# Peptides against a protein of PDB entry 5T59: the designs that were tried, part 81

Target 1, 112 residues: chain A of PDB entry 5T59
Amino acid sequence: TTPTMQSTSLLTEHLGYPPISLVDDIINAVNEIMYKCTNAMEKYLMQRNIIGKKDFSDEIKIGTAKLESLLENSVDKNFDKLELYVLRNILSIPSDLLEENRFRLLHHEKLV
Target 2, 90 residues: chain B of PDB entry 5T59
Amino acid sequence: EHIRFQRLVQVCNKALEESIRKLQSWEKIHECFPNYGQTREGIENLTVCQQQVIKLWSNLSRVEFDAIFHERSIEEKLNQLDDLINKARS

## One batch from the design tools (peptide; made by RFdiffusion4, then SolubleMPNN)

Design b2_p18_3_s2 (from b2_p18_3, 7 letters changed)
Fold by OpenDDE base, seed 1:
Structure b2_p18_3_s2 (fold): chain B 112 residues (1-112), chain C 90 residues (1-90), chain A 18 residues (1-18)
Amino acid sequence: as target 1 above (112 residues)
Amino acid sequence: as target 2 above (90 residues)
Amino acid sequence: SEEEEELKKFEEEIEKSL
């Protein structure tokens, strides 16, 4: 199920930050890593762009751009799934703990 | 007993693995460089490049994700969450 | 939805790996 405002508040209190912040960190990191990888690939091949006096620079640029797009699409798809999975199944509070009595216990455990 | 952090690690690994899967295909790499890959040197360069990119992907993701998990104290927090849930249900 | 179905499959794969 979709996280509730109450669940988000309780988790924020427990974590010291909103649950979405963890996901944001993960997604930002993988995006940075992705472009570092594609940039490294392009640079590596561009340093080796001439073979037999033939310049393959244009083909390398086009090819690496295609691979970058492929990776971007895959990252977007898989980490969108990750976001939903984390928020629904990991950073979640069962409904029985969202009851008033259990809510107080959760606060009590943190404050005591 | 403690399951949430394990799930986090698994889902991160799964997402990373699935994201890089197509770059692990030599055929997919080669088709992007049809003329370059018809030369001996080109094939060698593409082979090394593919290996290096996959290793870079794996190494950077491990280092960066571990740093995030540490900075957010997520293992401890998720273990505590598991304990709270189990305690509440006992 | 298609997204929910894909998510369900993703979840199942994760659970199998645990």
Scores: peptide ipSAE 0.236, ipTM 0.930, DockQ to the pose 0.743
Fold by OpenDDE base, seed 5:
Structure b2_p18_3_s2 (fold): chain B 112 residues (1-112), chain C 90 residues (1-90), chain A 18 residues (1-18)
Amino acid sequence: as target 1 above (112 residues)
Amino acid sequence: as target 2 above (90 residues)
Amino acid sequence: SEEEEELKKFEEEIEKSL
């Protein structure tokens, strides 16, 4: 289920930031890492683009672009699942604690 | 007792592992360089490149994710959340 | 849905690793 506004507010108060901010940091990081990896791969191969008397520069550029696309698709799929899992199962408050009496208890515990 | 942070680490590792899985396939790598990979030197270069990329992926993800977890104090916060939930149920 | 089924499988894999 989708997190409620109440749970988001409580978690934001507890964390000091909205739960989605953590997920955003993770996704932004992996995207940066992804492009660093593909860039490194292209640079490595482009420094080795001549085999014998043949220049493979065009093939290397096309090939690395294809691998980048494969990685992008996989990252997108898996980290979409991660986002849902984190927000539903990790950064979540059990429904029984969202009741009025439990809500007050959560605030009390934070203040004590 | 404390389970949420462990789950966070596990799901991050799972997502990272599954994301790089296709690049771990030599067949997938070779398919992207059909003529280059028909040469001895090309195969050698692709082999080294594949290994280096996988290592770079692993190392960068470890460093960056640990930095995020530290900056967000997420282990402490998730442990506190576990404790709070357990206390509320006692 | 297909997405929910994939997520369920994903969750099960994580739970098994605990």
Scores: peptide ipSAE 0.231, ipTM 0.930, DockQ to the pose 0.792
Fold by OpenDDE base, seed 3:
Structure b2_p18_3_s2 (fold): chain B 112 residues (1-112), chain C 90 residues (1-90), chain A 18 residues (1-18)
Amino acid sequence: as target 1 above (112 residues)
Amino acid sequence: as target 2 above (90 residues)
Amino acid sequence: SEEEEELKKFEEEIEKSL
């Protein structure tokens, strides 16, 4: 189920930041890592672009771009799933605790 | 009794693993370099490149994700959340 | 939806690994 406003507010109070901020950090990190990897791959191969007096620079550039695209698509797909999973199953409050008396308990524990 | 942080680590590892899966395929790598990969030296270079990229992916993700988890104090916070929920239900 | 089905499978895999 989609997290409620109540869940978000309670978790924000508990965490000290909105739950989505954690997911954003994770996604931003993997995107940065992804491009570092593809850049490293291209640089490595471009330093080895000539074989038998034949220059493969163009093929290397095209090939690395294809691999980058492949990785981008996979990252997007899998980390979209991660986002949903984290927000629904990890950074979530059970519905039975989303009542007035239970809210007081969570709020009280933070204040004491 | 503490399960949320464990799940977070697992889902991160799963997403990272599945994301790099296609790059672990030699066939996929070779298909992107059809002529380069027809040479002995090209094959050698691609092989080393593939291995290095996978290692870089693994190492960077470990370091960066651990840093995020630390900066966000997420293990402690999730453990506390588990405790609060369990206490409320007892 | 197909996306939800894939997510469900993903969740099951995570739960199985626990």
Scores: peptide ipSAE 0.236, ipTM 0.930, DockQ to the pose 0.853
Fold by OpenDDE base, seed 4:
Parts: sequence; C-alpha cells; structure tokens
Structure b2_p18_3_s2 (fold): chain B 112 residues (1-112), chain C 90 residues (1-90), chain A 18 residues (1-18)
Amino acid sequence: as target 1 above (112 residues)
Amino acid sequence: as target 2 above (90 residues)
Amino acid sequence: SEEEEELKKFEEEIEKSL
C-alpha cells in the first residue's frame, strides 16, 4: 500500500520533516560512499599500473569503470527496495490511526 | 514494543550488504582485469584492493548512516510512533 | 508484479532477521 497524503502530513508533523527526506539522506549518503569506494579503487590500482614493463593504465580505467557500473546498478536496485520498505512499513501510520477520532488524538498529543 | 527503528537498521544493513555482494566475488573482480590479473603482482594488488574497498564500504556506511539517524532523531521519533500506535490500539 | 514480489521477499527476509 502506498502512503496517503494524510499519513505523510501526520508523519511530517511528527518527524519535523517529510518521511522521504530520511530516505533521500540515506540514498545520497550511499551514492557518495559508492563514489569514494570506486575512486579509491581506481587510485590504488593506478598507482600500481606498471607491471613487468607493461602499462595497464587503460585496462585499469576500463575495469574500474565496469565495477563502478556494477555497484551502481546494485545500489539502485537494493535502495529502491529500501525506499519502498521504509515508506510502507516503517514510516507509516496504520489505517485505524487515520480515522477522524484517532487523527485528532495524534494532533492533540502534540499540542498538549 | 519498539520495532520500527530496529527494522530501519536491519533494512539499511540488508541493502548495504546486498549492494556490495558482487564486489565480494573474486571472479567478478578478475573478469574486469583479464590481463592485469594474469600477473602475480596484479593478482596481489587486486586482492588488496578488493579487501580495502569492502572495508571502506562498511566503515563509511556505518559512520554516515549513524550520523543521519542522529541528525534526524529517528530512533526517538520511531519509538514515539510505536508508542502512539500501541496506545491507540489499547 | 515482479517488483512487488521481490519487495515482498525482501520484507520477509527483514522480518525473519528480527
């Protein structure tokens, strides 16, 4: 089930920020980490690009690019699932709390 | 009683683990460097590189995600949400 | 859908790990 606008509003009020903002932070972080990892890999290997009088710079660049793409695809897939899971199962409000009387209760609790 | 934050941690760990899984495959690594990996020194370099990247991935993700959770006060907020839900159902 | 099934499996794995 997809979160309703009402649920989003209530959660935004509760959290102090929209639920999606947390997911965005997580995704932005992992993307940054991914780049740092692949960059480190390339730099490490490029510092060791010559073996036995042969220069493997081109192969290293291509190879690291392939690994980056592989990691990127995996990150995208898994964190798309994460996003859905978080928004549906963690940052969610049960339907019984979305009823009129229960809605008032949540709002009341914040104001009291 | 409080389950949402635990689930958040679990799903983050799962996503991180599954994302790095293919890089944990030596075969996948070696396939990207077919000639470089035919040399003894190249194999050694790739092995160290693979290990370092995995460690870096793990360490950075732990630090960054903990920082996010702290900045967003998500544990407290999720615990409060659990409490509200439980209270409403009682 | 296939995506929903994958998500369901993902959710189940998380629940089992708790």
Scores: peptide ipSAE 0.233, ipTM 0.930, DockQ to the pose 0.742

Design b2_p18_3_s3 (from b2_p18_3, 8 letters changed)
Fold by OpenDDE base, seed 5:
Structure b2_p18_3_s3 (fold): chain B 112 residues (1-112), chain C 90 residues (1-90), chain A 18 residues (1-18)
Amino acid sequence: as target 1 above (112 residues)
Amino acid sequence: as target 2 above (90 residues)
Amino acid sequence: SEEEEELKKFEEEIDKSL
């Protein structure tokens, strides 16, 4: 179930920010972390690129790029699910409380 | 009574865990470095690298997500939301 | 849909951990 405009407004008032903002923060953070991890991996291996008399720099660059792509795909898939779950099940208002009388009650409680 | 914040933490952990799962596979790591991983030193380096990346992933995610939750006061807000809903239904 | 089915499974896994 997609959140209604009414639900979004009520939650925005309660949270002090739109619900989607929290999800955006989470997704932005994991993306940053992801690239920090892959960058660290590449740097670590590039400092160890010579084994014997052979230079593996090209293979390391290609390999780390493949792992980055693998991680990107997994992050995208799992955090898309997270976004839907959070907005539908956590940052949500039950439909029975979106009726007129219940709506006013929630608004009143915020002001008191 | 308070369930929403617990669910938030759980879903975040689940997403993080599933995202890093493929990097936890030695086979997947080795496949990306077929010649490098045929050397003794290469295997050793890849092993250490894999372990370090997983630790870095876990540590950074913990620190950053906790910071987000704090900045957004999300535990307090979700607890209040639970209370409001329960009160409205009573 | 396939997406909804995957989400349902995801939700079930989270709910079981509660």
Scores: peptide ipSAE 0.225, ipTM 0.929, DockQ to the pose 0.877
Fold by OpenDDE base, seed 4:
Structure b2_p18_3_s3 (fold): chain B 112 residues (1-112), chain C 90 residues (1-90), chain A 18 residues (1-18)
Amino acid sequence: as target 1 above (112 residues)
Amino acid sequence: as target 2 above (90 residues)
Amino acid sequence: SEEEEELKKFEEEIDKSL
């Protein structure tokens, strides 16, 4: 189920930031890492582009681009699932604690 | 008792592992470099490259994710959340 | 939905690792 506005507010107060911010950090990080990995791969192979009398530079560029695309697609799919999982199952408040009486209790705990 | 942070780490690892899975396939790597991979030297280079990329992926993700978790104090916050929930249910 | 099914599978895999 989708997180409620109430749970988001409570978690934001607890965390000091909206729950989605953590997910955004994670996703941004993995995207950066992905680029670094594919760039490193291309650079490594481009430094080794000539074998014998043949220059494989074009093939290397195309090949690394294909691998980048494959990785990007996989990252997108898996981290979309991660986002949903985190927001639904980790950064979540059980429904019983979202009741009025429980809500007051949570506020009380923070104020004490 | 404290389970949320553990789940966070696990789901992150799962997503990372599944994301890199295709690059762990030699067949997929080779398919991207069909002529280059027909040479002995090319195969050697691709093999090393594949290994290095996987290691780089693992190392960078560990460092960056740990940094995020630290900056967001997420372990502490999730433990506190677990405690609050448990306390409320007691 | 297809997305929900995939998520369910994902969750199951995580739960198994706990």
Scores: peptide ipSAE 0.227, ipTM 0.929, DockQ to the pose 0.795
Fold by OpenDDE base, seed 1:
Structure b2_p18_3_s3 (fold): chain B 112 residues (1-112), chain C 90 residues (1-90), chain A 18 residues (1-18)
Amino acid sequence: as target 1 above (112 residues)
Amino acid sequence: as target 2 above (90 residues)
Amino acid sequence: SEEEEELKKFEEEIDKSL
């Protein structure tokens, strides 16, 4: 099941921001970290591209690109799962709290 | 009593661990550099590179995720949410 | 769906860690 509009509104009011904003921050951060890691890997190896008078620059570029692709695919898959898990199981309002009396309680707690 | 923030930390750690898993495989690293990895210096460079990348991944993710959690006050907000739910059900 | 199955497995793994 996906979050309802009411659940999203209540959580937005409680958090001060939409639930998806937290997920966006996490995903943006990991993507930035991912490319910093792959860039560091490439730079490190490219500074060490010549061994025994052989230039391995082309192999290094291809190899790091393959690793970047593997990491990118894995990040995409796992953080898609994370997004669904967070929105469904963490940033969620149980159905019993979506009733009229419980809805008022949540607003009351915020205002008092 | 408070379970949601713990779940958030766990799922973040799980996603990070699973994402970096293949880079933790020496065989996977080596197969991307078949000729470079046949040299002694190449093996040494790849070994150091692998270790540094994994450490960089771990350190950056911890720092950045903690910053996000702090900026969003998510531990406090999730604890409050748990309390509200428990109170409503009591 | 395949996505839901993978998510279910993911959730189970998280639950075990708690």
Scores: peptide ipSAE 0.227, ipTM 0.930, DockQ to the pose 0.750
Fold by OpenDDE base, seed 2:
Structure b2_p18_3_s3 (fold): chain B 112 residues (1-112), chain C 90 residues (1-90), chain A 18 residues (1-18)
Amino acid sequence: as target 1 above (112 residues)
Amino acid sequence: as target 2 above (90 residues)
Amino acid sequence: SEEEEELKKFEEEIDKSL
């Protein structure tokens, strides 16, 4: 089920921020971590680019780029699922509580 | 009683685990470095690199996600949400 | 949709772990 505007408003009031903001923080963090990991890998291997008398710099650059792309695609896929799951199942208000009487109750609880 | 924060932690862990899964495959790593990985020294370097990256991924994600959860007070807020829902249904 | 089906499976895996 897709979150409603009403649910978003209520949750925003409860959280102090829109639910999507939490997801954005998570996604931004993992993206940063991802590039730190791939950068570290490239630097580590580039410091060890010469074996014997052969320079593997070009192969290392291409290889790390491939791994970065692989990781990037996987992150995108899995964290898209995470976003939907969080917004639908964690940061959500059951439909029965969105009825007029229940809605008033939730609003009242915040004010008390 | 309180289940939402637990689910948040679980889904984050799952997404992180699934995202790094392919890098945990030695075959995938080796395929990206076909000639480099044919040398003894290259294999050793790739092995260490793979291990370090996985550890870095795990450590950074733990620290950063915990920081986010703290800054957003999400455990408290989700527990309160659970309580509100349970109260409304009682 | 296929996306929804994949999400459903994802949700089931999470719920199973609870």
Scores: peptide ipSAE 0.229, ipTM 0.930, DockQ to the pose 0.872

Design b2_p18_3_s4 (from b2_p18_3, 5 letters changed)
Fold by OpenDDE base, seed 2:
Structure b2_p18_3_s4 (fold): chain B 112 residues (1-112), chain C 90 residues (1-90), chain A 18 residues (1-18)
Amino acid sequence: as target 1 above (112 residues)
Amino acid sequence: as target 2 above (90 residues)
Amino acid sequence: SEEEEEFKKFEEEIEKLE
C-alpha cells in the first residue's frame, strides 16, 4: 500500500515538509550513529592492541570491520521496515478521507 | 485518541533494539576476535567495549531522535493529524 | 564509577570524529 500523490501533498502541507523527509532524517541519524559506534570500538581496541608480546592490530581491524558489516546489514533491514511502517501506518491519510469531498474538508480545516 | 506519535516512538525503539541485538551477543563478538579473545586481557577489553558501545548506541540514538522529533515538531503534527481524522469522521 | 569512566573514553573518541 504505497501512499498516493494526493496523500503526500496533504501531509506535506500539514507537516511543512514531505513525509519522507522525516524518515530520511531518522535513517541518516542512525547511519551516522552506527559508524560512530563502530569507529569508537575500533579505536578503543586499537589502543589496547598489544597483549603480552603479541600485536593484534590486524585482527582488531578485521574483527571490527566484520561487526560493522553485521550492524550495517541489520540497520538496513530494520529501518527499511521502519520506513514502510511509518509511511503506511503513521504518516498516512485514511482512504475514506481522500475522496473528493473529504479531501476538500481536510484542506479547508488546515487553512482555517 | 492520539496514537500516531506513540506508534512512531515504538517503531523507532523496536528498530534500534533489533539493530543492536547481534552486538549484544557475546558469542558473536568473540567470533570476530578469535585469538584476541583467547587472552584474559582481550576478554576484558572486549567485555568493556561491548558494554560501552551498546550504551553509546542507546544514548546517541535517544538524543538524536529526540532532536529530530523536536525539529520536525512531529508529536504536535501527528496529534493534530489524529484530531483532524477524528473530526472528519464525526 | 569505573564503568562511567570507561564510557567517557568512548564518548571522547566520538568527539574526535565530530
Scores: peptide ipSAE 0.029, ipTM 0.897, DockQ to the pose 0.020; fails the geometry check
Fold by OpenDDE base, seed 3:
Structure b2_p18_3_s4 (fold): chain B 112 residues (1-112), chain C 90 residues (1-90), chain A 18 residues (1-18)
Amino acid sequence: as target 1 above (112 residues)
Amino acid sequence: as target 2 above (90 residues)
Amino acid sequence: SEEEEEFKKFEEEIEKLE
């Protein structure tokens, strides 16, 4: 069920870029968003680190780090699944069409 | 007829939703700040923080993913792919 | 509102990162 070399070539020609490039963009984006979110969370709480006479800075740093790790693990698992799904089910060509007929159609459409 | 782009959007939304699920748990948030969360002000701060980070997650992901889809012209390309496949089968 | 004001503060932190 893994994409064939032929499928990848045809899709690259059609898309103008390798299918994996789209997935890479998505994954890179979510990773960036993830760290922006956790960093903002830490900063927000650090601005509110003193309650009464007690300083909770150390606890905040440790706690936000734990949440970051939790989010990292979840993002990793879910977007690995996404990658697999996209490459197998969305950016794919049915095996029965992986013949010269399909290849000719792609070239014809590009020329027209 | 055109189904691939819809599927892409759906799976992206699903992955984003599942990724943030644990942060939506108050229990998970609170256990990371056991002493801070025992104070009234701490609870209030954590509540606001949790709500806001989830909103930012949603907003940023929407903007960034839409930008990617636009830059890659993926809707058009996937629609064309659907059409090509349908023609090949007819 | 207080909620709106708090959200703005959070957004400001994100803006600084962008």
Scores: peptide ipSAE 0.030, ipTM 0.893, DockQ to the pose 0.019
Fold by OpenDDE base, seed 4:
Structure b2_p18_3_s4 (fold): chain B 112 residues (1-112), chain C 90 residues (1-90), chain A 18 residues (1-18)
Amino acid sequence: as target 1 above (112 residues)
Amino acid sequence: as target 2 above (90 residues)
Amino acid sequence: SEEEEEFKKFEEEIEKLE
């Protein structure tokens, strides 16, 4: 199920931040890590670009770019799924609690 | 009783594992460097890169995700959420 | 170990980015 406005509001109050903020942090982190990894790989290989009398710099640049694209696509796919899962199944309030009387319970617990 | 944080960790690990899966393929690595990978030294360098990038991926993600979880107090908040839900159903 | 040393080199590259 898709998160509701009520759920988002209640969770924001509970968490101290919107649920999406956590997901954003995770996605931003993995993207940063991804580019750090691929950049490190490129630099490592570029420091070893000469084998014998041959310079493989161009091949290394192209190859690492391909790997980056491959990883990027996989990250996008898998973390899109993660976002949906987290927002729907983890940072969620069961429908039976999304009633006026139950809203008071969550609100009351915060105030007490 | 507390399940949400465990699930968060699990899904994060799953996403990370699946994301790096293609880089775990030597064939995928080698095909990106067809001539470089025909040399002994090239193979050695690519082997190191493959191994270390996977390790780096794992280590960086662990550190960064743990930091996020801590900064957001997500374990505590999710445990509290579980408790509130369970209490409401009692 | 050799693996540890190689990883250290890799980490150094990351450090340069930060």
Scores: peptide ipSAE 0.030, ipTM 0.897, DockQ to the pose 0.020
Fold by OpenDDE base, seed 5:
Structure b2_p18_3_s4 (fold): chain B 112 residues (1-112), chain C 90 residues (1-90), chain A 18 residues (1-18)
Amino acid sequence: as target 1 above (112 residues)
Amino acid sequence: as target 2 above (90 residues)
Amino acid sequence: SEEEEEFKKFEEEIEKLE
C-alpha cells in the first residue's frame, strides 16, 4: 500500500527531504547511466563500422537502438519495483507505532 | 539491529543486476547485429563491446549511487530510524 | 591489458558526454 500522508510528513521531518526524493535521485541516475552506456556502445561500434569493403553503419545504429530499448524497458520495470519496495518497506513507519501515536519519538529525538 | 540501509543496498543491487541481464546474453547482442556478427571481426568487436558496457554499467552505478547515499546521509538516517522504532517498541 | 585499454576507451567516450 501507498504510504500515508502522516508517515510521509514524519519521514520528511526526519530525513530533511521527502522520501520520494531519494527514489527520484536513484532513478534519474540509472537513466543517465543507461544512456551513457548505450551511447558509448554505439560510438565504439561506429568507429569499427567498416569490415572489409562493407559499411555496417546502418545496421549498427539500428542494433544499438534495439539494445537501448531492451535496456530501457528492463530499467523501467525493475526500478518501478524498487520504488515501491523502498517506499513501503524501507522508508516507512510501522503501522502499530502510528496507531498508538508512538511516532512522537521522532519529534522528541529532534528536540533533544 | 540496523536493517533498513542493508535492504536499500540490496534492492538497488538487485534492480541493477536484473536490468542488465539481457545485455549479458550473447544471443541477444548478436541478434541485434545479424550481418555484422557474421564476420570474424564483427564478433570480436561485439564481444569486447558487450564486456566493456557491462563493466561501465557496474562502475558508473556504484559511483553514482554511493554519491546519492552520501549526499542524502541515508545510512545514518535509516540507522536512526531503526533505533527510534526499536526504542518505541521497548 | 588489451581489455583494460578497451575499457578506457569507453570511459573516454562517457567523459566526452559530460
Scores: peptide ipSAE 0.029, ipTM 0.897, DockQ to the pose 0.020

Design b2_p18_4_s1 (from b2_p18_4, 6 letters changed)
Fold by OpenDDE base, seed 2:
Structure b2_p18_4_s1 (fold): chain B 112 residues (1-112), chain C 90 residues (1-90), chain A 18 residues (1-18)
Amino acid sequence: as target 1 above (112 residues)
Amino acid sequence: as target 2 above (90 residues)
Amino acid sequence: DEEFEKEWKEIEKELEEK
């Protein structure tokens, strides 16, 4: 199920930021890390591109690009799962707390 | 009592582990460098490269994710959320 | 964690259905 506007508002108030912001930080971080990893791999191999008088630069570039694509696809898939999991199972408010009386208690606790 | 932050750590680790799984396959690596990997020196280079990338992935993710968690005070906030929920249900 | 794995698989299944 998709989180309600009320749930999002309450969590935003509690966290000091929208729940999605945490997920965005995580996803942005992993994307940056992914690039650093693939770049490091390419650089390492390109410094070792000549073996036995044969230049493997083209093969290295193509191969690294393929691995980057594989990693990118995997990251996208798994962190989509992460996003849904976090928003549903971690940054969520049970329905019983969304009742009027419980809502007031939660709001009161935040203000105190 | 406090479970949400633990779950956050778990799901982050899970996503990271599953994402890097294909690069942990020597077969997948070798397939991307069919001629380079037919040389002794090429195999050695690919082996080292694979190991270094995996380590880099692990180290960078640990540092960056911990920084995010700290900046967002997420452990404290999630613990508070657990407490609020438990209190409301008791 | 067995419970976590169940939850993760549930998410996985849901996304596959999309």
Scores: peptide ipSAE 0.702, ipTM 0.951, DockQ to the pose 0.822
Fold by OpenDDE base, seed 3:
Structure b2_p18_4_s1 (fold): chain B 112 residues (1-112), chain C 90 residues (1-90), chain A 18 residues (1-18)
Amino acid sequence: as target 1 above (112 residues)
Amino acid sequence: as target 2 above (90 residues)
Amino acid sequence: DEEFEKEWKEIEKELEEK
């Protein structure tokens, strides 16, 4: 079920911004956090790349990249779920309030 | 009564928890460093690294998401939305 | 929260079917 144009308009008026903007902020934030985490991991291990007489720099770079990809896939999947959940169950107007006599409530409250 | 903001917090936590789940697996971590992880020092380094990344993930997400919620005044707006809906149904 | 978990699983199911 996709939100209606009417629902989006009413919520935008109420929030002061489109509902999708909140989701975008959340997704952008987690993406930034994700890369900060993987970068920190790589730097930590690269400072410890020599064990004994062996240099594991190449393995560390490859391994960290694999973990980054794994995390990216998981983030994409779970935050797609989040987006759908938020737009459907949180930032939504019940159908009974979208009727002609009731959908004006949000608009009226803002003007009063 | 007020439920929408609670749900927002819940769904954010759920998505964050599920996203980091695979990094919480030692087996998954070790598989990415097959030779490095065969050394004692390598295992120790990977263990610390895993712990630090998970903590960083949790701390950064808390700070950033709280900032977003504040900037968007989302708790207030969602509470108002709940009130409007309840009023309309009463 | 049992209610939330049900809602989350519903979303999960819908996305898996797509």
Scores: peptide ipSAE 0.700, ipTM 0.951, DockQ to the pose 0.770
Fold by OpenDDE base, seed 1:
Order: C-alpha cells, then sequence, then structure tokens
Structure b2_p18_4_s1 (fold): chain B 112 residues (1-112), chain C 90 residues (1-90), chain A 18 residues (1-18)
C-alpha cells in the first residue's frame, strides 16, 4: 500500500520536510559509505600488490571491482526494503487519524 | 509507548547488516582474489582488509546515521507522532 | 525482535513478487 497524498502532506507538515527526504538522506549516506569502504579496500591492497616477485595489481583491481559490485547489489536490495518499510510502517499515519475529526486534532496539536 | 523511532533504528541496522553480509564471507572475498589469496602474505592482507572494511562500514554508518537522525530531529518527531496516535486511540 | 522480523520478511516477500 502506497502512502496517501494526505498522509504525505500531514507528515511533511509535522516533520518539516517530506518523509522521502529522510530516506534519501539515509540512502545517500550508505552509498557514500559504500564507496569509501571499497576505495579503502583497493588502496590498502594496492599498497600490498607485490608478493615475492609477482605483481598482483591487475588482480586486485579486478577483485575489488567485483566486491564493489556485490556490495552495490546488496545495498540496493536491502535499502529498497528499508525505504518501503520506513514509508509504510514508520512514517505513516493510521487511517483512523486521517478522518476529518482526527485531522483537526493534528492541526490543533501543532498550533498549541 | 514510543515505538516508531525504535523501529527506525532497527530497520537501519537490519539493512546495514544484510548489506555487509556478503563481505563477511571469507569464501566470497577469496574468490575475488584467487591467485593473491593463494599466498600466505596475500591471505594475511585480505584478512586484515576484510576486518578493516567491516569496521569502517560499521563506524561510518553509525556516525552518519546518527547525524542524519539529529539533523532531522527524527526521534522527537516520531515520538510526537506516537503520542498523537495514542491520544487519538485513548 | 520477532515482530520486526515478521514485518521485514513481509516487505521482502512483497518486493520479491514485483
Amino acid sequence: as target 1 above (112 residues)
Amino acid sequence: as target 2 above (90 residues)
Amino acid sequence: DEEFEKEWKEIEKELEEK
């Protein structure tokens, strides 16, 4: 079930920002963290690319790229779940509060 | 009494934990570096790298998510939402 | 939290069906 326009409006008024903005912040943050992690991994291994007489630079670059892809896919899937969960179960207004009388209550509480 | 913020923290942790799960698999790490990982030194490097990345993931996510929650005042707002709902149902 | 896990699995199931 997708949030109603009314729910979004009320939550936006309550939060001071649209509910999706919080999700966007979270997703943007994890994406940034993800690339910082993969970059750190690559840099760490590239500083240790030579073992004995063999240079593993190419393998390291390919390997870290593969891990990055794996992480990207996992982040994408799990944070899609997060987005749906947050918008449905956390940043949501029960139908009983969307009734006319309850709607007035929300406005009243905000003004008090 | 208040539940929404707790759920927010839970779902964030869940998503983070599930996302990093594959990197916690030594087998998957090793598969990406088949020849490098056949050397003693390579195994050592990969082991340290894996541990450091997981720690970095956890630390950065904690700091960044807490910052977001603070900037958005989400705990207070969600508690207020819970209170409104509870009042309406009382 | 068992209740949370149920909710999470429900979301997971829904997204898998799409």
Scores: peptide ipSAE 0.701, ipTM 0.951, DockQ to the pose 0.825
Fold by OpenDDE base, seed 4:
Structure b2_p18_4_s1 (fold): chain B 112 residues (1-112), chain C 90 residues (1-90), chain A 18 residues (1-18)
Amino acid sequence: as target 1 above (112 residues)
Amino acid sequence: as target 2 above (90 residues)
Amino acid sequence: DEEFEKEWKEIEKELEEK
């Protein structure tokens, strides 16, 4: 289920930022890392593009692009799972603590 | 008693591991370079490249994710959240 | 961690159904 507005507000107050901001940081980081990895692969192979009398530059470029696409698809899939998991199971407040008396307790503890 | 930060580390590792799994397959790598990989020297280059990319993936993710966790003070915040929840249930 | 794996699979199942 989707987090409630109340839980999001409480977590934002506790964290100092919205829960989704952490997920955004993680996803942005992995995307950057992904690019660095594929770029490194291309650079490495392009320095070794000639074997014998054949130039494999075109094949290397195409092949690296294919691997990048495969990695991108996998990253998207698995980090979508991560996002949902984090928001549901980590950055979440149990429903019993959203009741009036428990809600007050959390607020009071935050202020003390 | 403190479990949320542990879960955060676990889920990050899981997502990273599953994402790089295809690149860990030699068959997948070779399929992308069908002619290049038919040469001895090409196979050697692809092998080294594959290993280096996997290491780079692991090292960069560790450094960057640790930086994020530090900047967001997430371990402390999650521990506090665990404590608050446990206290409320006691 | 068996508990984590169960939770992860649950997430996976939900996303596949969308």
Scores: peptide ipSAE 0.701, ipTM 0.951, DockQ to the pose 0.825

